# Ledger of designs, part 42: peptides against a protein of PDB entry 2V3S

Target 1, 95 residues: chain A of PDB entry 2V3S
Amino acid sequence: PISLVLRLRNSKKELNDIRFEFTPGRDTAEGVSQELISAGLVDGRDLVIVAANLQKIVEEPQSNRSVTFKLASGVEGSDIPDDGKLIGFAQLSIS

## One batch from the design tools (peptide; made by RFdiffusion4, then SolubleMPNN)

Design b2_p16_8_s2 (from b2_p16_8, 10 letters changed)
Fold by OpenDDE base, seed 1:
Structure b2_p16_8_s2 (fold): chain B 95 residues (1-95), chain A 16 residues (1-16)
Amino acid sequence: as target 1 above (95 residues)
Amino acid sequence: SERAEKLKAQAAEIEK
């Protein structure tokens, strides 16, 4: 399986790393993203973008070691999005 | 779900 880390800020704006595995052929990007939402770790509004980027990293994990992407939930927030600080952005990386 | 519970357990604070 592919070992990944999702780095993003929680509702308290605290930066967290979420470790998880992805098994190609068994797991789907959509399915794992739904589980992240069910766990309360990802905002439901971010399903599409998380799934898209998860798919991107797992299809070529050797080439795509890290992907940073804008969250839909961050756009409507009061804080100014910043990819460097992961404000309104999240990052997926290979462990 | 089982994965959801595991995900919660595998979350770690890095910084505030």
Scores: peptide ipSAE 0.671, ipTM 0.943, DockQ to the pose 0.371
Fold by OpenDDE base, seed 4:
Structure b2_p16_8_s2 (fold): chain B 95 residues (1-95), chain A 16 residues (1-16)
Amino acid sequence: as target 1 above (95 residues)
Amino acid sequence: SERAEKLKAQAAEIEK
């Protein structure tokens, strides 16, 4: 399995790392993304962007060691999006 | 689900 870390801010704006495994052929990017949402760790509005970037990193984990992407939920948030501070952005990386 | 509960347990605060 591929060991991954999703880094993003929670509802209290605290930066968190969520560690999880992805097994190609058994797991799907959309399925795991839905589980992240069910766990309350990802906003439901971010299903598409999280799944797309999860798919990108797991299909070429040797090349795509880290991907940072804009969250749909961050666009209308109180804070100005900032990829450097991961405000309105999240990051997936290979552990 | 089983994975959802595991994901919650594997979340760790890095910084405020």
Scores: peptide ipSAE 0.673, ipTM 0.944, DockQ to the pose 0.371
Fold by OpenDDE base, seed 2:
Structure b2_p16_8_s2 (fold): chain B 95 residues (1-95), chain A 16 residues (1-16)
Amino acid sequence: as target 1 above (95 residues)
Amino acid sequence: SERAEKLKAQAAEIEK
């Protein structure tokens, strides 16, 4: 399986790392993203963007060691999005 | 789900 880390801020604006595994052929990007939402770790509005980027990193983990992407939930928030501080952005990386 | 519970347990704060 592929060992991944999702780094993003929680509702308290605290930066967190979420470790998880992805097994190609058994898991799907959308399925795992839905589980992240069910766990309360990802905003439901971010299903599409998280799934798209998770798919990107798992399809070629040797080439895509890290991907940073803009969250839909961040655009509607009070804070101005900032990829450097991961405000309104999240990051997926190979562990 | 089992995975959801595991995900919660594998979340760690890095910084504010």
Scores: peptide ipSAE 0.668, ipTM 0.943, DockQ to the pose 0.370
Fold by OpenDDE base, seed 3:
Structure b2_p16_8_s2 (fold): chain B 95 residues (1-95), chain A 16 residues (1-16)
Amino acid sequence: as target 1 above (95 residues)
Amino acid sequence: SERAEKLKAQAAEIEK
C-alpha cells in the first residue's frame, strides 16, 4: 500500500495532516475522496479536485512525491487563496 | 465506515 498525507486547513483555519493508505487495485481515488468527505475532513465541493490529485499521486508515486492544488471551497471563502500558506489549497504527499 | 473513522483518528494539528 501507498502511505499518504493530506495537509489542509480545517474550519478553524488550523493546518492538519491526515495520514491514510491507498492500495492500488482495491481502492479508487474517488472512493477514498468520498470517505474523506464522509469523515468531515474534506468539503463536499472539493470531491473532484481531491480525487483528481489523489489519482495523479498514486499512479506515479515514485515521481509525484507531492502535489498542491486549489480547492473549490477556498475560492468562495473570505481569505484570498495562497498555496504557500495552504489557504484555499491542499497538499497530498507520499509519507 | 471503518475507513472514515480511521481517517478521523489519524488527523493531527500541525499549526494554528
Scores: peptide ipSAE 0.673, ipTM 0.944, DockQ to the pose 0.372

Design b2_p16_8_s3 (from b2_p16_8, 8 letters changed)
Fold by OpenDDE base, seed 2:
Structure b2_p16_8_s3 (fold): chain B 95 residues (1-95), chain A 16 residues (1-16)
Amino acid sequence: as target 1 above (95 residues)
Amino acid sequence: SARAEALKAQAKEINA
């Protein structure tokens, strides 16, 4: 399996790392993303963007060691999005 | 689900 880390801020704006495995052929990017949402770790509005970027990293893990992407849930927030601070952004990386 | 619970357990705060 592919070992991954999702780095993003929780509802208290605290930065968290979430470690998980992805098994190609068994798991789907959308399925795992839905589980992240069910776990309360990802906002439901971010299903599409998380799934898209998860798919990107698992299809070419050696080329896409890390991907940072804008969250839909962060666009309308009071805080200005910042990819460096992962405000309104999340990051997926190969562990 | 089992996976959701596992994901919750794997969440760790990163301090600056």
Scores: peptide ipSAE 0.707, ipTM 0.935, DockQ to the pose 0.343
Fold by OpenDDE base, seed 4:
Structure b2_p16_8_s3 (fold): chain B 95 residues (1-95), chain A 16 residues (1-16)
Amino acid sequence: as target 1 above (95 residues)
Amino acid sequence: SARAEALKAQAKEINA
């Protein structure tokens, strides 16, 4: 399995790392993303972008060691999106 | 689900 870390801010704006595994052929990017949402760790509006970037990193984990992407939930938020501070952005990386 | 519960347990605040 591929060991991954999702770094993003929670509802309290605290930066968190979420460690999880992805098994190619058994797991799907959309399925794991849905579980992240069910766990309350990802906003439901971010299903598409999280799944797309999860797919990107797991298809070539040696080439795509880290991906940072803009969250749909961050666009309408009060804070100005900032990829450097992961405000309105999240990051997936290979552990 | 079992995975959702596991994910909750894996969440960790990053300091410094």
Scores: peptide ipSAE 0.705, ipTM 0.934, DockQ to the pose 0.360
Fold by OpenDDE base, seed 5:
Structure b2_p16_8_s3 (fold): chain B 95 residues (1-95), chain A 16 residues (1-16)
Amino acid sequence: as target 1 above (95 residues)
Amino acid sequence: SARAEALKAQAKEINA
């Protein structure tokens, strides 16, 4: 399986890492993303973008060691989005 | 789900 880390800020704006595994052929990007939402770790509005980027990283994990992407939920926040600080952004990386 | 619960447990705050 592919070992991944999702880094993003929680509701208190604290940066968190979520470790999880992805098994190609068994897991789907959308399915795992839905579980992240069910766990309360990802905003439901971010299903599409998380799934898309998860798919991207798992299809070529050797080339895509890290992907940072803008969250739909972050656009509505009071803070200015910043990919460097992961404000309104999240990051997926190969562990 | 079981996976959702596992994900919750694996969330960790990152400190500088």
Scores: peptide ipSAE 0.708, ipTM 0.935, DockQ to the pose 0.364
Fold by OpenDDE base, seed 3:
Structure b2_p16_8_s3 (fold): chain B 95 residues (1-95), chain A 16 residues (1-16)
Amino acid sequence: as target 1 above (95 residues)
Amino acid sequence: SARAEALKAQAKEINA
């Protein structure tokens, strides 16, 4: 399996790392993303973007070691999005 | 689900 880390801020704006495994042929990017949402770790509005970037990293994990992407939930938030601080952005990386 | 519960347990705050 591929060992991954999703780094993003929670509702208290605290930065968290979420470690999980992805098994190609068994798991799907959308399925795992849905579980992240069910766990309360990802906003439901971010299903599409998280799934898209998860798919990107797992299709070529040796090349795509890290991807940072804008969250839909962060666009209309109180804070201005900032990819460097992961405000309104999340990051997926190979562990 | 079992995976969702595992994900919750695996979430870790990054302290500066």
Scores: peptide ipSAE 0.706, ipTM 0.935, DockQ to the pose 0.369

Design b2_p16_8_s4 (from b2_p16_8, 9 letters changed)
Fold by OpenDDE base, seed 4:
Parts: sequence; structure tokens; C-alpha cells
Structure b2_p16_8_s4 (fold): chain B 95 residues (1-95), chain A 16 residues (1-16)
Amino acid sequence: as target 1 above (95 residues)
Amino acid sequence: SSRAAALKAQAAAINA
């Protein structure tokens, strides 16, 4: 299995690392993304972008060691999105 | 799901 870390801010704006494994052929990017949403760790509005980037990293984990992407849930928030601070952005990386 | 529960339990603040 592929060991991954999702780094993003929680509702209190605190940066968190979420560790999980992805098994190609058993797991799907959308399925795991739905589980992240069900756990309350990802906003439901971010299903599409999280799934797309999860798919990207697991298809070539040796090459795509890290991907950072804009969250749909962060666009209309009060804070200005910032990829460096992961405000309105999240990061997936290979553990 | 079982993974959802595990995900929630394993989430950790990186500045802790």
C-alpha cells in the first residue's frame, strides 16, 4: 500500500497531518475522499479536488511525491487563500 | 466506515 499524508487546516485553522494508506486496485480516489469527508476532516465541497489530486499522486507515487491544491471551501472564506501557509489549500504527500 | 473512524483518530496537529 501507499502511505500518504494529507496536510490541511481544521475548523480552528490549526494545521493537521492526516495519515492513511491507499491500496491500488482496492481503494479508489473518490472512495477514500468520501471517507475523509465522513470523518469530518475534509469539507464536502472539496470532494472533486481532493479526489483528483489523490488520483494524481497514487498513479505515480514515485514521481509525484507532493501535490498542493486549492480547496473550493476556502475560496469564499474570510481568509485570503495562501498556498505557502496552506490557507484555503491542502497538501498530499507520500509518507 | 472503519477507515473514517481511524482517520479521525489519527489526525494530529503538526505544531503540537
Scores: peptide ipSAE 0.368, ipTM 0.875, DockQ to the pose 0.391
Fold by OpenDDE base, seed 2:
Structure b2_p16_8_s4 (fold): chain B 95 residues (1-95), chain A 16 residues (1-16)
Amino acid sequence: as target 1 above (95 residues)
Amino acid sequence: SSRAAALKAQAAAINA
């Protein structure tokens, strides 16, 4: 399996790493993203973007060691999005 | 789900 880390801010705006494994052929990007949402770790509005980037990284894990992407949930937030601080952005990386 | 529970347990704060 592929060991991944999702880095994003929680409801307290604290940066967190969420570790999980992805097994090609058994897991789907959509399915794992849904589980992240079910766990309350990802906003439901971010399903599409998380799934898309998860798919990207698991397709070519050797080439895509890290991907940073804008969250839909961050656009409507009070804070200005900032990819450097991961405000309104999340990052997926190979562990 | 079991994965959801595991994901919660695996969340860790990143210290400055």
Scores: peptide ipSAE 0.369, ipTM 0.875, DockQ to the pose 0.338
Fold by OpenDDE base, seed 3:
Structure b2_p16_8_s4 (fold): chain B 95 residues (1-95), chain A 16 residues (1-16)
Amino acid sequence: as target 1 above (95 residues)
Amino acid sequence: SSRAAALKAQAAAINA
C-alpha cells in the first residue's frame, strides 16, 4: 500500500496532518475521498478536487511526491487563499 | 466506516 499524508486546516484554522494508506486495485480515489468527508476531515464541496489530486498522486507516486491544490470551500471564505500557508489549499504527499 | 474512524483518530495538529 501507499502511505499518504493530507495536510490541511481544520474549522479552527489549525494546520493538521491526516495519515492514511491507499491500496491500488482495491481502493478508489473517490471512495477514499468520500471517507475523508464522512470523517469530517474534508468539506463535502471538495470531493471532486480531492479525488482528482488523490488519483494523480497514487497513479505515479514516485514522480508525484507532493501535490497542492485549491479547495472549493476556500474560494468564498473570509481569508484570502494562499498555497504557501495552505489557506484555502490542501496538500497530499507521500509519507 | 472503519477507515473513517481510523482517519479521525489519526488527525494530528502540527506543532510549531
Scores: peptide ipSAE 0.372, ipTM 0.874, DockQ to the pose 0.344
Fold by OpenDDE base, seed 1:
Structure b2_p16_8_s4 (fold): chain B 95 residues (1-95), chain A 16 residues (1-16)
Amino acid sequence: as target 1 above (95 residues)
Amino acid sequence: SSRAAALKAQAAAINA
């Protein structure tokens, strides 16, 4: 399995790392993303973008060691999106 | 789900 870390800010705007494994052929990017949402760790509005980037990293984990992407949930927030600070952005990386 | 519970339990705050 592929060991991954999802780094993103929680509701208190605190940066958190979420560790999980992805098994190609058994797991799907959308399925795992839905589980992240069910856990309250990802906003439901971000299903599409999280799944897309999860798919990207697991299709070539040796080449795509880290992907940072803009969250749909962060666009209308009070804070200006910033990929460096992961404000309105999240990051997936290979553990 | 079981994975959802595990994901939540494994969440870790990044400390300075």
Scores: peptide ipSAE 0.376, ipTM 0.875, DockQ to the pose 0.343

## One batch from the design tools (peptide; made by RFdiffusion4, then SolubleMPNN)

Design b2_p17_1_s1 (from b2_p17_1, 5 letters changed)
Fold by OpenDDE base, seed 5:
Structure b2_p17_1_s1 (fold): chain B 95 residues (1-95), chain A 17 residues (1-17)
Amino acid sequence: as target 1 above (95 residues)
Amino acid sequence: GSYTVTVGDRTFTVVSV
């Protein structure tokens, strides 16, 4: 399995690392993304973007060690999105 | 701190950075 970390801010703007495994051929990017949402760890509005980037990182984990992407849920936030501070952005990386 | 969340047979470990 691939060990992944999803780094993003919670509702209190605190940065968290969410660690989980992904098994190619058994798991799907869409399915795991839905589970992240069901767990209350990802906003439902971010399903598409999380799934797309999860697919990107698991298809070539040795080449794509980290991907940072803009969250749909962050667009309407009070803070201006900032990829460096992960405000309105999340980061997936290989553990 | 850290905690775990389980959905079905999937476990997520959440760690404060």
Scores: peptide ipSAE 0.852, ipTM 0.972, DockQ to the pose 0.942
Fold by OpenDDE base, seed 3:
Structure b2_p17_1_s1 (fold): chain B 95 residues (1-95), chain A 17 residues (1-17)
Amino acid sequence: as target 1 above (95 residues)
Amino acid sequence: GSYTVTVGDRTFTVVSV
């Protein structure tokens, strides 16, 4: 399995690392993204972007060690998005 | 700190940065 970390800010704007595994051939990017949402760890509005970037990193984990992407939930928030501070952005990386 | 969240057979470990 691939060991992944999803780094993003919680509702208190605190940065957290969410660690989980992905098994190619058993898991799907959309399925795991839906589980993240069901767990209350990802906003439902971010399903599409999380799934797209999860697919990107797991299809070539040796070359894609980290991907940073804009959250739909961040755009609708009060804070101005900032990829450097991961405000309105999240980061997926290989452990 | 850290805690876990389980959905079905999948476990997520949440760690404060």
Scores: peptide ipSAE 0.852, ipTM 0.972, DockQ to the pose 0.960
Fold by OpenDDE base, seed 4:
Structure b2_p17_1_s1 (fold): chain B 95 residues (1-95), chain A 17 residues (1-17)
Amino acid sequence: as target 1 above (95 residues)
Amino acid sequence: GSYTVTVGDRTFTVVSV
């Protein structure tokens, strides 16, 4: 399995690393993304962007070691999006 | 700190940065 880390801010704006495994051929990017949402760890509005980037990283984990992407849930948040501070952005990386 | 969240057979480990 591929060991992944999803770094993003929680509802208290605190930065957290979410560690999980992905098994190609058994798991799907959309399925795992839906589980992240069901767990309350990802906003439901971010299903599409999380799934797209999860798919990208698991397709070529040796080349795509880290991807940073804009969250749909961050656009109308109280804070101005900032990829450097991961405000309105999340980062997915290979552990 | 850290804690785990389980959905079905999948476990997520959450670690404060």
Scores: peptide ipSAE 0.852, ipTM 0.972, DockQ to the pose 0.948
Fold by OpenDDE base, seed 2:
Structure b2_p17_1_s1 (fold): chain B 95 residues (1-95), chain A 17 residues (1-17)
Amino acid sequence: as target 1 above (95 residues)
Amino acid sequence: GSYTVTVGDRTFTVVSV
């Protein structure tokens, strides 16, 4: 399996690393993204963007060691998005 | 700190940065 880390700010704006495994051929990017939402770790509005970037990193983990992307939930928030501080952005990386 | 969240058979480990 692929060991992944999703770095994302929680509802208290605290930065956290969410560690999990992904098994190609058994797991799907859409399915795991839905599980992240069910776990309360990802905002439901971010399903599409999280799934798209999870798919990107797992399809070529050797070349895509890290991806940073803009969250839909961040755009609708009061804070100005900032990729450097991961405000309104999240980062997926290979552990 | 750290904690775990389980959904079905999948476990997520959350670690504060």
Scores: peptide ipSAE 0.852, ipTM 0.972, DockQ to the pose 0.963

Design b2_p17_1_s2 (from b2_p17_1, 5 letters changed)
Fold by OpenDDE base, seed 5:
Structure b2_p17_1_s2 (fold): chain B 95 residues (1-95), chain A 17 residues (1-17)
Amino acid sequence: as target 1 above (95 residues)
Amino acid sequence: GSSTVTVGDRTFTVVSV
């Protein structure tokens, strides 16, 4: 399996690393993204963008060691989005 | 700190940075 880390801020704006595994051929990017939402770890509005980037990283884990992407949920937030600070952004990386 | 969240057969480990 592929060991992944999803780094993003929680509701208190605290940065967390969410560690999980992805098994190609058994898991789907869409399915795991839905599980992240069901776990309360990802905002439901971010399903599409998380799934797209999860698919990207698991397709080429050797070359795509890290991907940073804008969250739909971050657009409505009070803070200005910032990819460097992961404000309104999340990061997926290979563990 | 760290915690674990499980959904079905999937386990997520949450670690504060």
Scores: peptide ipSAE 0.842, ipTM 0.969, DockQ to the pose 0.977
Fold by OpenDDE base, seed 4:
Formats: C-alpha cells, structure tokens, sequence
Structure b2_p17_1_s2 (fold): chain B 95 residues (1-95), chain A 17 residues (1-17)
C-alpha cells in the first residue's frame, strides 16, 4: 500500500496531518475521499478536488511526491486563501 | 498529539502539526 499524508486545517484552523494508506486496485480515489468526508476530516464540498489530487498522486507516487491544491470550502471563508500557509489549501504527500 | 478515526475498515491517524 501507499502511505499518504493529507495536511490541512481543521474547523479550528489548526494544521493537522492525516495519515492513511491507499491500496491500488482495491481503493479508489473517490472512495477514499468519501471516507475522509464521512470521518469528518474533509468538507463535503471538497470531494471533487481531493479525489482528483489523490488520483494524481497515487497514479505516479514516485514522480508526484507532493501536491498542493485549492479547496472549494476555502473560497467563501473569511480568511484569504494562502497556499504557503495552507489556508484554503490542502497538501497531499507520500509518507 | 494524535488520534485515530475509523470508517469501515479504513483508519485515519490524525496528528497535530
């Protein structure tokens, strides 16, 4: 399995690393993304963007060691999005 | 600190940065 880390801010704006495994051929990017949402770890509005970037990183984990992407849930928030501070952005990386 | 969240058979480990 591929060991992944999803780094993003929780509802209290605290930065967390969410560690999980992805098994190609058994797991799907959309399925795992839905589980992240069910766990309360990802906003439901971010299903599409999380799944897309999860798919990207698991397709070629040797080449795509880290990806940072804009969250849909961060657009309407009061805080100005900032990829460097991961405000309105999340980061997926290979552990 | 760290905690775990389980959905079905999948476990997520949450670590504060």
Amino acid sequence: as target 1 above (95 residues)
Amino acid sequence: GSSTVTVGDRTFTVVSV
Scores: peptide ipSAE 0.841, ipTM 0.969, DockQ to the pose 0.980
Fold by OpenDDE base, seed 2:
Parts: structure tokens; sequence; C-alpha cells
Structure b2_p17_1_s2 (fold): chain B 95 residues (1-95), chain A 17 residues (1-17)
């Protein structure tokens, strides 16, 4: 399995690392993304972007060691998005 | 700190940075 870390801010704007495994051929990017949402760890509005980037990193984990992407849930938030501070952004990386 | 969230057979470990 591929060991992954999803770094993003929670509802209290605290930065967290979410560690999980992904098994190619058994797991799907969309399925795992839905589980992240079900767990309350990802906003439902971010299903598409999380799934897309999860797919990107697991399809070529050797070349895509880290990906940072803009969250849909962060666009209309009170804070100005900032990829460096992961405000309105999340980061997926290979553990 | 850290905590664990499980959905079905999937486990997520959440670590405060």
Amino acid sequence: as target 1 above (95 residues)
Amino acid sequence: GSSTVTVGDRTFTVVSV
C-alpha cells in the first residue's frame, strides 16, 4: 500500500496531518475521498478536488511526491487563500 | 496530539502539526 499524508486545516483553522493508506487496485481515489468526508475530515464540497489530486499522486507516486491544491470550501471563506500557509489549500504527500 | 478515525475498514490517523 501507499502511505499518504493529507495536510489541511480543520474547522478551528488548526493544521493537521491525516495519515492513511491507499492500495492500488482495491481502493479508488473517489472512494477514499468520500471516506474522508464521512469521517468529517474533509468538507463535502472538496470531494472533486481531493479525489482528483489523490488520483494524481497514487497513479505516479514516484514522480508526484507532493501536490498542493486549492479547496472549493476555502474560496468563499473569511480568510484569503494562501498556499504557503495552507489556508484554503490542502497538501497530499507520500509518507 | 493524535487521534484515530475509522470509516468502515479504513483508518485515518490525525496528527496536530
Scores: peptide ipSAE 0.842, ipTM 0.969, DockQ to the pose 0.976
Fold by OpenDDE base, seed 3:
Structure b2_p17_1_s2 (fold): chain B 95 residues (1-95), chain A 17 residues (1-17)
Amino acid sequence: as target 1 above (95 residues)
Amino acid sequence: GSSTVTVGDRTFTVVSV
């Protein structure tokens, strides 16, 4: 399996690493993204963007070691989005 | 600190950075 880390801020604006595994041929990007949402770890509004970037990283994990992407849930927030600080952004990386 | 969340057979480990 592929060992992944999803780094993003929780509701308290604290940065967390969410570690999980992805098995090609058994798991799907959308399925795992839905599980992240069910776990309360990802906002439901971010299903599409998380799934798209998860698919990107698992299809070529040797070349796509890290991807940073804007969250839909962060666009209308009070804080200005910032990819460097992961405000309104999340990062997926290969562990 | 760290904690775990399980959905079905999938485990997520959450680590404070």
Scores: peptide ipSAE 0.842, ipTM 0.969, DockQ to the pose 0.962

Design b2_p17_1_s3 (from b2_p17_1, 6 letters changed)
Fold by OpenDDE base, seed 1:
Structure b2_p17_1_s3 (fold): chain B 95 residues (1-95), chain A 17 residues (1-17)
Amino acid sequence: as target 1 above (95 residues)
Amino acid sequence: GEYTVTVGDRTFTVVSV
């Protein structure tokens, strides 16, 4: 399996690393993304963008060691999005 | 801090940065 880390801020704006595994051929990017939402770790509005970037990193994990992407939930927030501080952005990386 | 969340048979480990 591929060991992944999703780094993003929680509802208290605290930065967390969410560690999980992805098994190609068993898991799907959309399925795991929905599980992240069900776990309360990802906003439901971010399903599409999380799934797209999860797919990107797992299809070529040797080449795509890290991907940073803009959250839909961040656009609607009160804080100005900032990829450097991961405000309105999240980062997926290979552990 | 660190804690885990399980959905079905998948476990997510959450670690404060």
Scores: peptide ipSAE 0.852, ipTM 0.973, DockQ to the pose 0.963
Fold by OpenDDE base, seed 4:
Structure b2_p17_1_s3 (fold): chain B 95 residues (1-95), chain A 17 residues (1-17)
Amino acid sequence: as target 1 above (95 residues)
Amino acid sequence: GEYTVTVGDRTFTVVSV
């Protein structure tokens, strides 16, 4: 399995690393993204963007060691989006 | 801190940065 880390700010704006495994051929990017949402770890509005980037990193984990992407849930928030501070952005990386 | 969340057969480990 592929060991992944999703770095994302929680509802208190605190940065957390969410560690999980992905098994190619058994798991799907869409399915795991839905589980992240069900766990309360990802906003439901971010299903599409999380799934797209999860697919990107697991299809070529040797080449795509890290991906940073804009969250739909962060666009209308009070904080100005910033990829460097991961405000309105999340980061997926290979552990 | 660190804690786990389980959904079905999948476990997520959450670690404060």
Scores: peptide ipSAE 0.852, ipTM 0.972, DockQ to the pose 0.949
Fold by OpenDDE base, seed 2:
Structure b2_p17_1_s3 (fold): chain B 95 residues (1-95), chain A 17 residues (1-17)
Amino acid sequence: as target 1 above (95 residues)
Amino acid sequence: GEYTVTVGDRTFTVVSV
């Protein structure tokens, strides 16, 4: 399986690494993204963007070691989005 | 800190950065 880390801020604005495995051919980007939401770790509004980027990284894990993307849940937030501080952004990387 | 969340058969390990 592929060992992944999803780095993003929780509801308290604390930065966390979420570690999990992805098995190609058994798991789907959409399915795992839904599980992240069910776990309360990802906002439901971010299903599409998380799934899209998860698909990107698992398709070519050797070349796509890390991807940073804008969250839909962060667009209308009180804080100005900042990819460097991962405010309104999340980062998915190969462990 | 560190904790785990399980959904079905999948486990997520959450680590504070």
Scores: peptide ipSAE 0.852, ipTM 0.972, DockQ to the pose 0.963
Fold by OpenDDE base, seed 5:
Structure b2_p17_1_s3 (fold): chain B 95 residues (1-95), chain A 17 residues (1-17)
Amino acid sequence: as target 1 above (95 residues)
Amino acid sequence: GEYTVTVGDRTFTVVSV
């Protein structure tokens, strides 16, 4: 399995690393993304973008060691999106 | 801190950065 880390801020704007595994051929990017949402760890509005980037990283984990992407849920926030600070952005990386 | 969340057969480990 592929060991992944999803780094993003919680509702208190605190940065957290979410560690999980992905098994190609058994798991799907869409399915795992839905599980992240069901776990309350990802906003439901971010299903599409999380799934897309999860797919990207698992298809070429040796090359795509890290991907940073803008969250749909962050657009309406009061804070200005910032990929460096992961404000309105999340980062998915290979552990 | 650290805690785990399980959904179905999947476990997520959450770690404060």
Scores: peptide ipSAE 0.852, ipTM 0.972, DockQ to the pose 0.956

